# Designs tried in a protein design run: peptides against a protein of PDB entry 5TDY. Part 41

Target 1, 88 residues: chain A of PDB entry 5TDY
Amino acid sequence: EKKIDGRRKAAVLLVALGPEKAAQVMKHLDEETVEQLVVEIANIGRVTPEEKKQVLEEFLSLAKAKEMISEGGIEYAKKVLEKAFGPE

## One batch from the design tools (peptide; made by RFdiffusion4, then SolubleMPNN)

Design b2_p19_4_s4 (from b2_p19_4, 7 letters changed)
Fold by OpenDDE base, seed 5:
Structure b2_p19_4_s4 (fold): chain B 88 residues (1-88), chain A 19 residues (1-19)
Amino acid sequence: as target 1 above (88 residues)
Amino acid sequence: SEEEAKLIAEIIKQWLAES
């Protein structure tokens, strides 16, 4: 597993969420942070399936810690991610 | 939901803090 920069993780997640949800999320961030993230997204370049999977799995882990989703929901999501972005 | 979006933003803030 390769270490991923925090800014990179944020950009990967926001892109994965899609423009509508990403915009909704960024309403809760300060203006300077939003501008920084927009730049990161614009320059995201190539995102490998492994990198995307790693980011989303970490996100799900943190989401569970915040009681955002049930454990069963996380397990289901992980299965979907593995099918879509697993080894290829 | 807005609540979900807020929680996601908190996670992003955590990632940005480590960078």
Scores: peptide ipSAE 0.691, ipTM 0.941, DockQ to the pose 0.635
Fold by OpenDDE base, seed 1:
Structure b2_p19_4_s4 (fold): chain B 88 residues (1-88), chain A 19 residues (1-19)
Amino acid sequence: as target 1 above (88 residues)
Amino acid sequence: SEEEAKLIAEIIKQWLAES
């Protein structure tokens, strides 16, 4: 497993979410961060299946560990990402 | 939902912090 830069992980995730969901997420970030992420997204290039898998797995692991929202909310996020990346 | 978006944003912030 190759380590993925945090900025790239974020970009991969946001692209997977699609523009509508990504916008909902980005409104919780400061404008400078958003601008930086937009640049990362614009230059994301090819996202390998391995990267998609790593990002998805790490995201789900972190989301589940936080237990800040209902399990249904986590499952929703999982479904969104699975539709984008495919099943885990 | 906003809850879900907020969760994702928090995770992204964590990833950015490690960069």
Scores: peptide ipSAE 0.686, ipTM 0.937, DockQ to the pose 0.657
Fold by OpenDDE base, seed 3:
Structure b2_p19_4_s4 (fold): chain B 88 residues (1-88), chain A 19 residues (1-19)
Amino acid sequence: as target 1 above (88 residues)
Amino acid sequence: SEEEAKLIAEIIKQWLAES
């Protein structure tokens, strides 16, 4: 497992969410942060399946901690991620 | 939802803080 920079994690997640949802999320961030993220997204380049999986799994873990989704939802999502972005 | 968006933003803030 390769360590991913926090800025990159954010960019990967936002791209995964899609432009509409990403915009909704960024409404809750200050202008400077938004500008930073836009730059990161613009320079995101190639995102490997492994990298995307890693980011999404960490996101789900944190989402669980915030009680955003049920434990069952987390486990289901992990299985989906493994099938879609697991070892090739 | 808007609440979801806010919580996602909080997670992103955490990631940015660790960078």
Scores: peptide ipSAE 0.693, ipTM 0.942, DockQ to the pose 0.651
Fold by OpenDDE base, seed 4:
Structure b2_p19_4_s4 (fold): chain B 88 residues (1-88), chain A 19 residues (1-19)
Amino acid sequence: as target 1 above (88 residues)
Amino acid sequence: SEEEAKLIAEIIKQWLAES
């Protein structure tokens, strides 16, 4: 498993969420951070299935810790990711 | 939801802090 820097993880997640949800998220970030993330997104380039899976799995883990989603939802999401992207 | 968006932003802030 390759280490992914925080800025890259954020960009991958925001793109995965889609523009509408990403915009909602960015409302909670300061202007400078938003500008930096926009640059990261603009230069995201190729996102491998392994990279996307890795980011989303970490996100789901953190989301669970914040009780954002049920454990069952996390397991379902993992199954979908495994079938769609394969192992990392 | 807005609450979800806020929590996602917190996760992003954590990632940015580690970079």
Scores: peptide ipSAE 0.690, ipTM 0.941, DockQ to the pose 0.609

Design b2_p19_5_s2 (from b2_p19_5, 5 letters changed)
Fold by OpenDDE base, seed 1:
Formats: structure tokens, sequence, C-alpha cells
Structure b2_p19_5_s2 (fold): chain B 88 residues (1-88), chain A 19 residues (1-19)
């Protein structure tokens, strides 16, 4: 697998969450970060199945490493994202 | 501008606060 730019990973994740949750997430971010993400989302173009899979895997891995959410919460997030990304 | 990986980590942290 190839390394994906961090901003692109973030954009893919936010798009997958949908506009409502994405807006809630961005309320926790500083203005500069939000501006960078808006630009990246606007230019997201085609997101490949490989990118979607990699973003999900890296999200789950990092989330578990940070230990800020229960294992059940991680599984919930996984289901939400898999549904949002759709079948390959 | 912010480092790409820093942006990624910030977003993951924010997502976990919303879920």
Amino acid sequence: as target 1 above (88 residues)
Amino acid sequence: KLDPEEVWEKVVDAVLKVF
C-alpha cells in the first residue's frame, strides 16, 4: 500500500461521516485546520476502494492507540464508516 | 500550513469526541 497524504485521509473520513457529523467534528478544530480541510474536500475527486479501506484501517488503528474510546465505540465507528463507504 | 499528519491526528481526535 502507498502512503496517503494526511489531509487527504482526513477529507475522505469527513466525507464518509456525512455533512451533519462532519460539521460537528470541525467545531472541535481550529480555523486554519478547517480551512485546509474544506479545500481538500472540495478537490477530493475520485476516492478509490483502496483509499477507503486504508483510511478506515488507519483510523481504527490510531483510535485504538489513543485509547480515547471503548472497544465497543470503535466497533460502532467501524460500522458507521463501512456503511458510509459502501460495498466495493 | 499544518503538517499533513498533524491534521490527520487532529481530525481523528475530533471524530472520537463526536462519536
Scores: peptide ipSAE 0.715, ipTM 0.945, DockQ to the pose 0.657
Fold by OpenDDE base, seed 5:
Structure b2_p19_5_s2 (fold): chain B 88 residues (1-88), chain A 19 residues (1-19)
Amino acid sequence: as target 1 above (88 residues)
Amino acid sequence: KLDPEEVWEKVVDAVLKVF
């Protein structure tokens, strides 16, 4: 497994969510963070199936670790994001 | 620039707020 730059992981996730949801997410971020994400999104290029899978896994892992959502919530998030990323 | 992993964590937190 290759380590993915944190900014790239974030960009991949945001793009997967779509423009409307991504915009909502960015409203919760500071200006400097948004600027860096915009750069990454603009230059995202090809996102491999492997990257998508890894980003999803790391998202779920971190979300669970932060205890921000229940176990059921993790499963829900997984389904939502898998749908957002689209089938491979 | 911001720490890449810190950016990731911030985004994850923000995503969870939108869910």
Scores: peptide ipSAE 0.715, ipTM 0.946, DockQ to the pose 0.656
Fold by OpenDDE base, seed 3:
Structure b2_p19_5_s2 (fold): chain B 88 residues (1-88), chain A 19 residues (1-19)
Amino acid sequence: as target 1 above (88 residues)
Amino acid sequence: KLDPEEVWEKVVDAVLKVF
């Protein structure tokens, strides 16, 4: 698999969440980070199924590694994001 | 200018806060 730029991964994730959720997420970020993300989102272009899959996997992996959510939370997040990304 | 991976981790953290 190809290594995806962190900003690219973030943009893909935020777009998948939709504008309402993405806005909520960005409320938790500093201005500089938001600015960079807005640029990436604006220029996201085509997102391949491979990218979506990889972003989801890396999200779940990182979330679990940081112990930010329970095992049940991981499964929940997986379902939500799979729904957001759509069938691939 | 921010580290790309740092941005990613920040976003992941933020996402989990609103999930």
Scores: peptide ipSAE 0.716, ipTM 0.945, DockQ to the pose 0.640
Fold by OpenDDE base, seed 4:
Structure b2_p19_5_s2 (fold): chain B 88 residues (1-88), chain A 19 residues (1-19)
Amino acid sequence: as target 1 above (88 residues)
Amino acid sequence: KLDPEEVWEKVVDAVLKVF
């Protein structure tokens, strides 16, 4: 498995969420973090199917570990992200 | 610059708050 830069993983995730949800997420972040993410998003370029899969898997794994949302919420997130990433 | 993995974790945490 190819290790993806944390900022890139974040950018891929935010783009997948769409502009509205991404904006909501950004409201929970400090200015410096937002600035770095904006740069990464602007230069995201091509995202491979492998990257999409890896980002989703790492997100779900970390989300479950944090136990910040219900299992249903995680499944919803998975569905939304898979739809956003498009068919492969 | 922030640690890349720290940025990732911050974003995941923020996403979970939105969902």
Scores: peptide ipSAE 0.717, ipTM 0.945, DockQ to the pose 0.656

Design b2_p19_5_s3 (from b2_p19_5, 7 letters changed)
Fold by OpenDDE base, seed 5:
Structure b2_p19_5_s3 (fold): chain B 88 residues (1-88), chain A 19 residues (1-19)
Amino acid sequence: as target 1 above (88 residues)
Amino acid sequence: KLDPEEVWEKVVEAYLKVF
C-alpha cells in the first residue's frame, strides 16, 4: 500500500457513505474543514477499488482506536504500519 | 492551513458522533 493524503481519504470515505450520511457527518465539522472537503469531493475523480479498500481499512482501524477497542496499543499500531508500508 | 491527517481524523470522529 501507499500513503493516501488525509484529505483524499476523507473525501473517499464521504463519497462511499453516500449523500445522506455524508451530509450528517459534514454537519459536525467546522466551516474551514467543510470547505476543504467540498473541494476534495468535487475533484475526487476516479477512486480505485484498491484505494477505497485502503481507506475503509484505515477508517476501521482509526474508529476502533477511538472507541478504545484494540488488541493493544503499541502492537496494534505496529501492525497498522506494517500493513500500510510493509516491514522494515 | 489544515493538516491533511488532521482533517481525516476530524471526519472519522464526526462519523462516530453520528453513527
Scores: peptide ipSAE 0.712, ipTM 0.939, DockQ to the pose 0.613
Fold by OpenDDE base, seed 4:
Structure b2_p19_5_s3 (fold): chain B 88 residues (1-88), chain A 19 residues (1-19)
Amino acid sequence: as target 1 above (88 residues)
Amino acid sequence: KLDPEEVWEKVVEAYLKVF
């Protein structure tokens, strides 16, 4: 698969989320980032199914990783246990 | 000029704060 520009990925995701959800997400971003994203969204053009699929896959991968680190999870807890105390 | 990949990560992180 082709490497997609990060700004492009973000734009594709935000468009896929819809205007309401995208707006809520962007409320948590700094002004400069918002400005750049608006430009990318405005110039998004056509999004291929392959591109959209790739973006969503990368989104899920990154989101799961961050969610695991930020909020914990069974697998993360398991890894912490193994690292901290080793297998019993 | 923001790093493209950093923008992507910021957006995903922002998403997680909302949903």
Scores: peptide ipSAE 0.722, ipTM 0.939, DockQ to the pose 0.782
Fold by OpenDDE base, seed 3:
Structure b2_p19_5_s3 (fold): chain B 88 residues (1-88), chain A 19 residues (1-19)
Amino acid sequence: as target 1 above (88 residues)
Amino acid sequence: KLDPEEVWEKVVEAYLKVF
């Protein structure tokens, strides 16, 4: 697989969540981070199924690695995000 | 200018705080 820029990964995730949920997430971020994300979202262009899959995988991996979520929670998050991205 | 990977990590952490 190809390495995806961190900002790109974030943009892909946020767009998949939709504007309402994305806004909720960004409320927890500092201004500078939000500014960068807005730019990436505005220029996200085409997102491939491969990118979506990779973003989900990296999300789950990171969440578990940092112990930010339990194993059960990861499984739940996986389902939620897969739904957000779309069945692909 | 922020590290791209740091941005990603911040977003993931933020997501987990919301959902």
Scores: peptide ipSAE 0.720, ipTM 0.946, DockQ to the pose 0.644
Fold by OpenDDE base, seed 1:
Structure b2_p19_5_s3 (fold): chain B 88 residues (1-88), chain A 19 residues (1-19)
Amino acid sequence: as target 1 above (88 residues)
Amino acid sequence: KLDPEEVWEKVVEAYLKVF
């Protein structure tokens, strides 16, 4: 498995969410973080299916590790994000 | 500059606050 830059993972996630939802997420971030993400999003280029899959898996793993969501919440988040990424 | 992995973690946490 190739390591993806953290900023790129974030950009992939935000782009998948769409501009409206991404904006809601970024409202919870500091200005410096937002600036870095905007640059990364602007230069995101092509996002491979492999990257999308990895970002989803790492998201779920991190959320679980931080005990921020229950097992049921993990399944829900998975479905939501899969829908956001679009069917393939 | 912020640590790239820290940026990722911040975004994940932010997402979970919204959705």
Scores: peptide ipSAE 0.719, ipTM 0.946, DockQ to the pose 0.627

Design b2_p19_5_s4 (from b2_p19_5, 8 letters changed)
Fold by OpenDDE base, seed 5:
Structure b2_p19_5_s4 (fold): chain B 88 residues (1-88), chain A 19 residues (1-19)
Amino acid sequence: as target 1 above (88 residues)
Amino acid sequence: KLDPEEVWEKVVEAILKVE
């Protein structure tokens, strides 16, 4: 497994959510963070299936580690994100 | 610039706020 830059992981996830949801997410972020994400999104290029899988796994892992969602919430989030990543 | 992993964590937390 290759280590993915944190900014790239974030960009991959935001792109997967779509422009509308991504915009809502970025409203919760500070200006500097948004600027860095915009750069990564603009230059995201090809996102491999392997990257998508890894980003999803790391998202779920981190969300659980921070105790921000229950076990059931993790499963729900997994399904939602899998659906978001689905369309190629 | 911000630490890449810090950016990642911020985004994850933000996503969970809107989802």
Scores: peptide ipSAE 0.692, ipTM 0.932, DockQ to the pose 0.648
Fold by OpenDDE base, seed 3:
Structure b2_p19_5_s4 (fold): chain B 88 residues (1-88), chain A 19 residues (1-19)
Amino acid sequence: as target 1 above (88 residues)
Amino acid sequence: KLDPEEVWEKVVEAILKVE
């Protein structure tokens, strides 16, 4: 497994969510962070299935590690994001 | 200048706020 740049991971996730949802997410971020993400999204290029899987796993792992969501919430988030990414 | 991992964590937190 190759380490993915944090900004890249974020960009992958935001693109997967779609423009409307991504916009909602970015409303919760500071201007500087948004600017960085916009750059990464603009230059995202190809996203491999492996990257998508890794990003999803790291998202779930981090969310749980920070106790940001319950076990049920983890499963929900997983389903939502998998739907967003689409079938591989 | 922003730490890439901090950006990632901020995005994760933000996502969970809208979901």
Scores: peptide ipSAE 0.698, ipTM 0.933, DockQ to the pose 0.605
Fold by OpenDDE base, seed 4:
Structure b2_p19_5_s4 (fold): chain B 88 residues (1-88), chain A 19 residues (1-19)
Amino acid sequence: as target 1 above (88 residues)
Amino acid sequence: KLDPEEVWEKVVEAILKVE
């Protein structure tokens, strides 16, 4: 498994969420963070199925570890994000 | 420079707040 840059992982998720949701997320971030993410999104290029899978897994793992999402919520988030990533 | 992993964690937390 390749270690993905944290900024790239974030960019992948934000793109998957779509521009409207991504904008809502960025309202919770500081200006410098937003600027860096915008650059990463602009240069995201090709996102492989492997990257998508890894990003989703790391997202769910981190969310659970921080106890920020219930088990049911994790399953819901998984379905939403898998659909958001689009068909392969 | 921001720590990339810190950026990742902040984005995850932010997503869970609006999702």
Scores: peptide ipSAE 0.693, ipTM 0.932, DockQ to the pose 0.632
Fold by OpenDDE base, seed 1:
Structure b2_p19_5_s4 (fold): chain B 88 residues (1-88), chain A 19 residues (1-19)
Amino acid sequence: as target 1 above (88 residues)
Amino acid sequence: KLDPEEVWEKVVEAILKVE
């Protein structure tokens, strides 16, 4: 797998969550970060199945590594995000 | 400007607060 830019990974997740949830997420971010993400989302273009898979895996991995979510929470988040991304 | 990986980490943390 190839390394994906951190801003692009974030944009992919936010788009997958939908506009309502994405807006709630961005309320927890500083103005500069929001501006960068808006630009990245506007230029997201085509998101491949490979990118979606990689972004999900890296999200779950990072969440676990930072001990921000339990094992049960990881499984729940996985299902939510897979549903948000939609079928391939 | 913020480092791309820093942006990524901030977004992941924010998502877990909402979800």
Scores: peptide ipSAE 0.693, ipTM 0.933, DockQ to the pose 0.626

Design b2_p19_6_s1 (from b2_p19_6 with K1L D9K V14Y)
Fold by OpenDDE base, seed 3:
Structure b2_p19_6_s1 (fold): chain B 88 residues (1-88), chain A 19 residues (1-19)
Amino acid sequence: as target 1 above (88 residues)
Amino acid sequence: LDPEEIWEKVVDAYLKVFS
């Protein structure tokens, strides 16, 4: 698989969450990080299905390692992406 | 800022909000 820049991964995830939930997440970040992420989100451009899939898998893997989350995360994440970006 | 560190910060922030 292709390596995805960390800022890019973050932008893809935040866009998938939607503006309200993304804002809630970003409230817990330092100003410098927020500024960089806003730029990445604004310039997210085209996101391929393969890229989105990879970001979600990396997200769930890391999230589970840090704090156990409910099972069925992959299916839930796929639904979020579908609503945010539409079918591809 | 290190890109991968930014990614991890976002994941941590997500967990604080939604878990």
Scores: peptide ipSAE 0.731, ipTM 0.950, DockQ to the pose 0.583
Fold by OpenDDE base, seed 2:
Structure b2_p19_6_s1 (fold): chain B 88 residues (1-88), chain A 19 residues (1-19)
Amino acid sequence: as target 1 above (88 residues)
Amino acid sequence: LDPEEIWEKVVDAYLKVFS
């Protein structure tokens, strides 16, 4: 997979969040960063499903490393099934 | 601004809002 520019990753994430959630995130950024992100969002063009998937996976990896916010995926599903049907 | 630093700032901001 190709390495995605950090500004591009940020723009893809913010667009994926939608305008309301993206606005809340950007309220917690410095003015210079906001200005650069607005430009990136305005010029984001097409986002492929593969690119979006990669960005979200990198986001989840980094976010979970910093602060566990949620679980998901196949390992979580396995835990759910184990908890639900393990005591047989 | 360093692009990767921008990315990390956005992730940090997300965590401040939604966690």
Scores: peptide ipSAE 0.739, ipTM 0.950, DockQ to the pose 0.612
Fold by OpenDDE base, seed 1:
Structure b2_p19_6_s1 (fold): chain B 88 residues (1-88), chain A 19 residues (1-19)
Amino acid sequence: as target 1 above (88 residues)
Amino acid sequence: LDPEEIWEKVVDAYLKVFS
């Protein structure tokens, strides 16, 4: 398994959410972070199936560890990623 | 900015929006 740069992981997730949802997420970020992410999103290029799977798994792991959230939220994220990039 | 910290910031922001 190859290590994915944190900025790229973030870009993959944000693209998977779509522009509207990604914008809502980025409203909670500082300006400098947003600028970095916009560049990463603009240059995301091809996302491999391996990257998609890895980003999803790492996201779910962190989300579950950080906060006890409803299954609906987690399932929503999974569905969005599936629609954007195909099944994992 | 540390790349891994950016990743965690995005996850935290997601949780703030969707949880």
Scores: peptide ipSAE 0.732, ipTM 0.950, DockQ to the pose 0.618
Fold by OpenDDE base, seed 5:
Structure b2_p19_6_s1 (fold): chain B 88 residues (1-88), chain A 19 residues (1-19)
Amino acid sequence: as target 1 above (88 residues)
Amino acid sequence: LDPEEIWEKVVDAYLKVFS
């Protein structure tokens, strides 16, 4: 896998969440971070299925580590993305 | 801001909102 810049990962996740959920997340961020993310979102361009897959996997891995969310999330996410964008 | 720090902040914020 190619390393994705942290700001890019964040922007990809926020875009994937949709505007309402993204807004809720960003309400809990400091102003400087929000400004950086707005720039990244504004210039996100095309997000490849590969990027979305990788970001979601990293997100789920990190979220599980922090909050012990549901098991099988990474595999589920992979399956969903493969169905949505094609297998890799 | 460190890019990876921004990523961590976003994940933390998500968890704060949705967990």
Scores: peptide ipSAE 0.735, ipTM 0.950, DockQ to the pose 0.564

Design b2_p19_6_s2 (from b2_p19_6 with K1M D9K V14Y)
Fold by OpenDDE base, seed 4:
Order: structure tokens, then sequence, then C-alpha cells
Structure b2_p19_6_s2 (fold): chain B 88 residues (1-88), chain A 19 residues (1-19)
């Protein structure tokens, strides 16, 4: 696997969430971070399946480790991954 | 800004929304 830039990972995740959910997440970020992410999202270009999978897996791992997410949130992320790449 | 820090912030923000 290739190491993905943190800004890139964030952009990929936000795009994967869809605009509505991404917007809700962005409301909880500082202005500078939002500006950075907007630029990154605007220039996201092509996201490979491998890249998307890697980002979602890292997200799930991190979210689970923090134990701050509801089961529904984890299930959502799993469903996103499943829909993106089919049954594993 | 540290790119990895941005990633962490986004994940934390997600958790705040969906926890």
Amino acid sequence: as target 1 above (88 residues)
Amino acid sequence: MDPEEIWEKVVDAYLKVFS
C-alpha cells in the first residue's frame, strides 16, 4: 500500500460520506482546516478503489480505537465500504 | 498544517457528528 497524505485521506473520506454528511462534519472543524479541505476536495481528481478502501479501513480502525463512535456510525462506514467494493 | 493532523481532526469531527 502507498502512504496517503493526510489531507488526501480526509478529502477521500469526506467525498465518500456525500455532501450532506461531509458538510455536517466540516461544521465541527476550524476555519483553516475547512479551507484546506475544500481545496483538497476540489482537486481530488481520480480516487482509485484501492485508495478509497485504504482510507475507509484506516478510518474504521481509528474510529474504533477511539471508541467514540456509535455502533451505527461504524455500521455506516462498513456499509460504505461494502457498497464501494462489494461483498468481501 | 500537518496533513496527518488534518486527518485526525476530520475523524474526530466525524465522531462528534455520528457518535
Scores: peptide ipSAE 0.719, ipTM 0.950, DockQ to the pose 0.614
Fold by OpenDDE base, seed 5:
Structure b2_p19_6_s2 (fold): chain B 88 residues (1-88), chain A 19 residues (1-19)
Amino acid sequence: as target 1 above (88 residues)
Amino acid sequence: MDPEEIWEKVVDAYLKVFS
């Protein structure tokens, strides 16, 4: 997998969430972070399926780690995303 | 700001909103 810049990952996630959910997330961020993200989102260009899959996989992994959520680790998340977006 | 810090902040913010 290709390494994705943290700002890029954040922008990809926010775009994937859609404008309403993204807005809710950004309301909980400091002004400097919001400004950075607005720039990244504005210049996001194409988001490849590979990027999106990778970002969502990492997101799920991090979210589960932080919230101790449910069943399945990184491998489970990978399998779910492969079914959703195709194998990589 | 560290790009990875931005990523972590976004994840944390998501969790605050949706969990």
Scores: peptide ipSAE 0.717, ipTM 0.950, DockQ to the pose 0.619
Fold by OpenDDE base, seed 3:
Structure b2_p19_6_s2 (fold): chain B 88 residues (1-88), chain A 19 residues (1-19)
Amino acid sequence: as target 1 above (88 residues)
Amino acid sequence: MDPEEIWEKVVDAYLKVFS
């Protein structure tokens, strides 16, 4: 698989969520991180189906590795993201 | 900031909102 830059992955995720949900997520981030993401989102260009698939897979992998996240929470997140990305 | 750190922060923030 093609390695995706971390900023790119984040931008892809946030754009898929839409502006309202993305804003909710970004409220939990520090100013420096927000500034970086705004730039990436503004210049995201075309997002391929392959990128979306890979971002979702990497998201789930990372989320499942977090000890403080319940299985129910992971499943809910998965459903939200699957709807956000849509079928490809 | 490290790009991968940004990614991890976004994932963590997402989970705080949607889990």
Scores: peptide ipSAE 0.727, ipTM 0.953, DockQ to the pose 0.622
Fold by OpenDDE base, seed 1:
Structure b2_p19_6_s2 (fold): chain B 88 residues (1-88), chain A 19 residues (1-19)
Amino acid sequence: as target 1 above (88 residues)
Amino acid sequence: MDPEEIWEKVVDAYLKVFS
């Protein structure tokens, strides 16, 4: 597993969310962060399934650590990822 | 700005919106 730059991870996640949801997320960010992310998104280029899967798994890990979503929700999301991208 | 800090900010922002 390769380490992904934090800015890259953020861009991949935001693109995966779609423009509408991504916009809502970015409304909660400071201007400097938004500017950096816009550049990253604009230059995101090719996103491999493996990279996308890794980013989403890291996202779920952080969300779980923050205890902001239910355990059941996380487990469901993991199952969705498995069906979409294959098992780890 | 630290790249990992940006990542965590985005995750936190997501949770604020959708949790």
Scores: peptide ipSAE 0.718, ipTM 0.950, DockQ to the pose 0.627

Design b2_p19_6_s3 (from b2_p19_6 with K1M D9K V14I F18E)
Fold by OpenDDE base, seed 3:
Structure b2_p19_6_s3 (fold): chain B 88 residues (1-88), chain A 19 residues (1-19)
Amino acid sequence: as target 1 above (88 residues)
Amino acid sequence: MDPEEIWEKVVDAILKVES
């Protein structure tokens, strides 16, 4: 698999969440981080199905590593995010 | 800022919003 820039991964995920939820997420971030993300989102262009899949997997992996989601919650989170990303 | 740091901050923020 190809390495995806951290800013791009974040942008892809935020776009998938939708503008309202993305705004809520950004409220938890420092100004500098928000500025970087806004630029990346503005230039996101086409997001391939492969990128979406990879971003989701990396999100779940990191969330699990942080012990923020249980083993049983992984599949649930996956389904929720897949719906946000769309059918592809 | 390190791109990977941005990624981790976003993930952390998402978890806060969703929880």
Scores: peptide ipSAE 0.703, ipTM 0.942, DockQ to the pose 0.632
Fold by OpenDDE base, seed 5:
Structure b2_p19_6_s3 (fold): chain B 88 residues (1-88), chain A 19 residues (1-19)
Amino acid sequence: as target 1 above (88 residues)
Amino acid sequence: MDPEEIWEKVVDAILKVES
C-alpha cells in the first residue's frame, strides 16, 4: 500500500461527500487549509477504487483513534461514507 | 502547511459536521 499525500486524501474524501457536505466541512477549516484543498480538488484527476478504499480506511482509523465516535458509530460512518463514494 | 495536518483537520471537521 502506497502512502497518499494528506491533501490528496482530504480532497478525495471531500469530493466523495459531495459539494454540499464538502462546503459544510470546509466552513470549519482555516483559510490556508481551504486554499490548499481547493487546489487539490481542482486537480484531483482520476481517483482509483483503491485510493477510495484506502482513504475510507484511514478516515475510519483516525476517527476511532480520536475517540470521537463509538464502535457502533464507526460502523455507521463506514456505511454512510460507502454510500457517498458510490458503488464500484 | 503539513499535508498530514490538513488531513487531520479535515477528518476532525467531518466528524463535527456529522455529529
Scores: peptide ipSAE 0.700, ipTM 0.940, DockQ to the pose 0.628
Fold by OpenDDE base, seed 1:
Structure b2_p19_6_s3 (fold): chain B 88 residues (1-88), chain A 19 residues (1-19)
Amino acid sequence: as target 1 above (88 residues)
Amino acid sequence: MDPEEIWEKVVDAILKVES
């Protein structure tokens, strides 16, 4: 497994969420962070299936570590995000 | 800004929106 830059992971996930949801998320972020993300999204280029899978896994792992989602909620989260990323 | 810090901020924000 290759380490993905944190900015890229964030950009990949935001794009997967779609413009409306991504906008809602970015309203919770500081201006500097938003600026960095906008640049990264604009230059995202091709996102491989491997990157998408890794980003999803790292998101779920971190969310669980933050105790924001229960173990029972992981399966639901996977389905939602996998659908957002689109078929592969 | 640290890239990993940006990632963590985004994850936290997503969880807030979805909650």
Scores: peptide ipSAE 0.701, ipTM 0.942, DockQ to the pose 0.618
Fold by OpenDDE base, seed 4:
Structure b2_p19_6_s3 (fold): chain B 88 residues (1-88), chain A 19 residues (1-19)
Amino acid sequence: as target 1 above (88 residues)
Amino acid sequence: MDPEEIWEKVVDAILKVES
């Protein structure tokens, strides 16, 4: 796999979550970060199925590493995000 | 701002929203 820019990974994930959920997420971020993400989202262009898959995998990996949620919570998040991304 | 830092901040925020 190829390394994806961190800003792009974030934008891909936020777009997949949808505008309502993405807005909830960005309420937890500083203004500068939000501004950068808005720019990336506006210029996201086409997101390939491969990118979506990789972003989800990297999200789950990092989430597990942070140990901020239980394994059950990770599985729940996985289902929510997979549903948001949708099959392609 | 470091791109990877932005990514990690977003992941952290998502975990907070979904928790």
Scores: peptide ipSAE 0.705, ipTM 0.941, DockQ to the pose 0.632

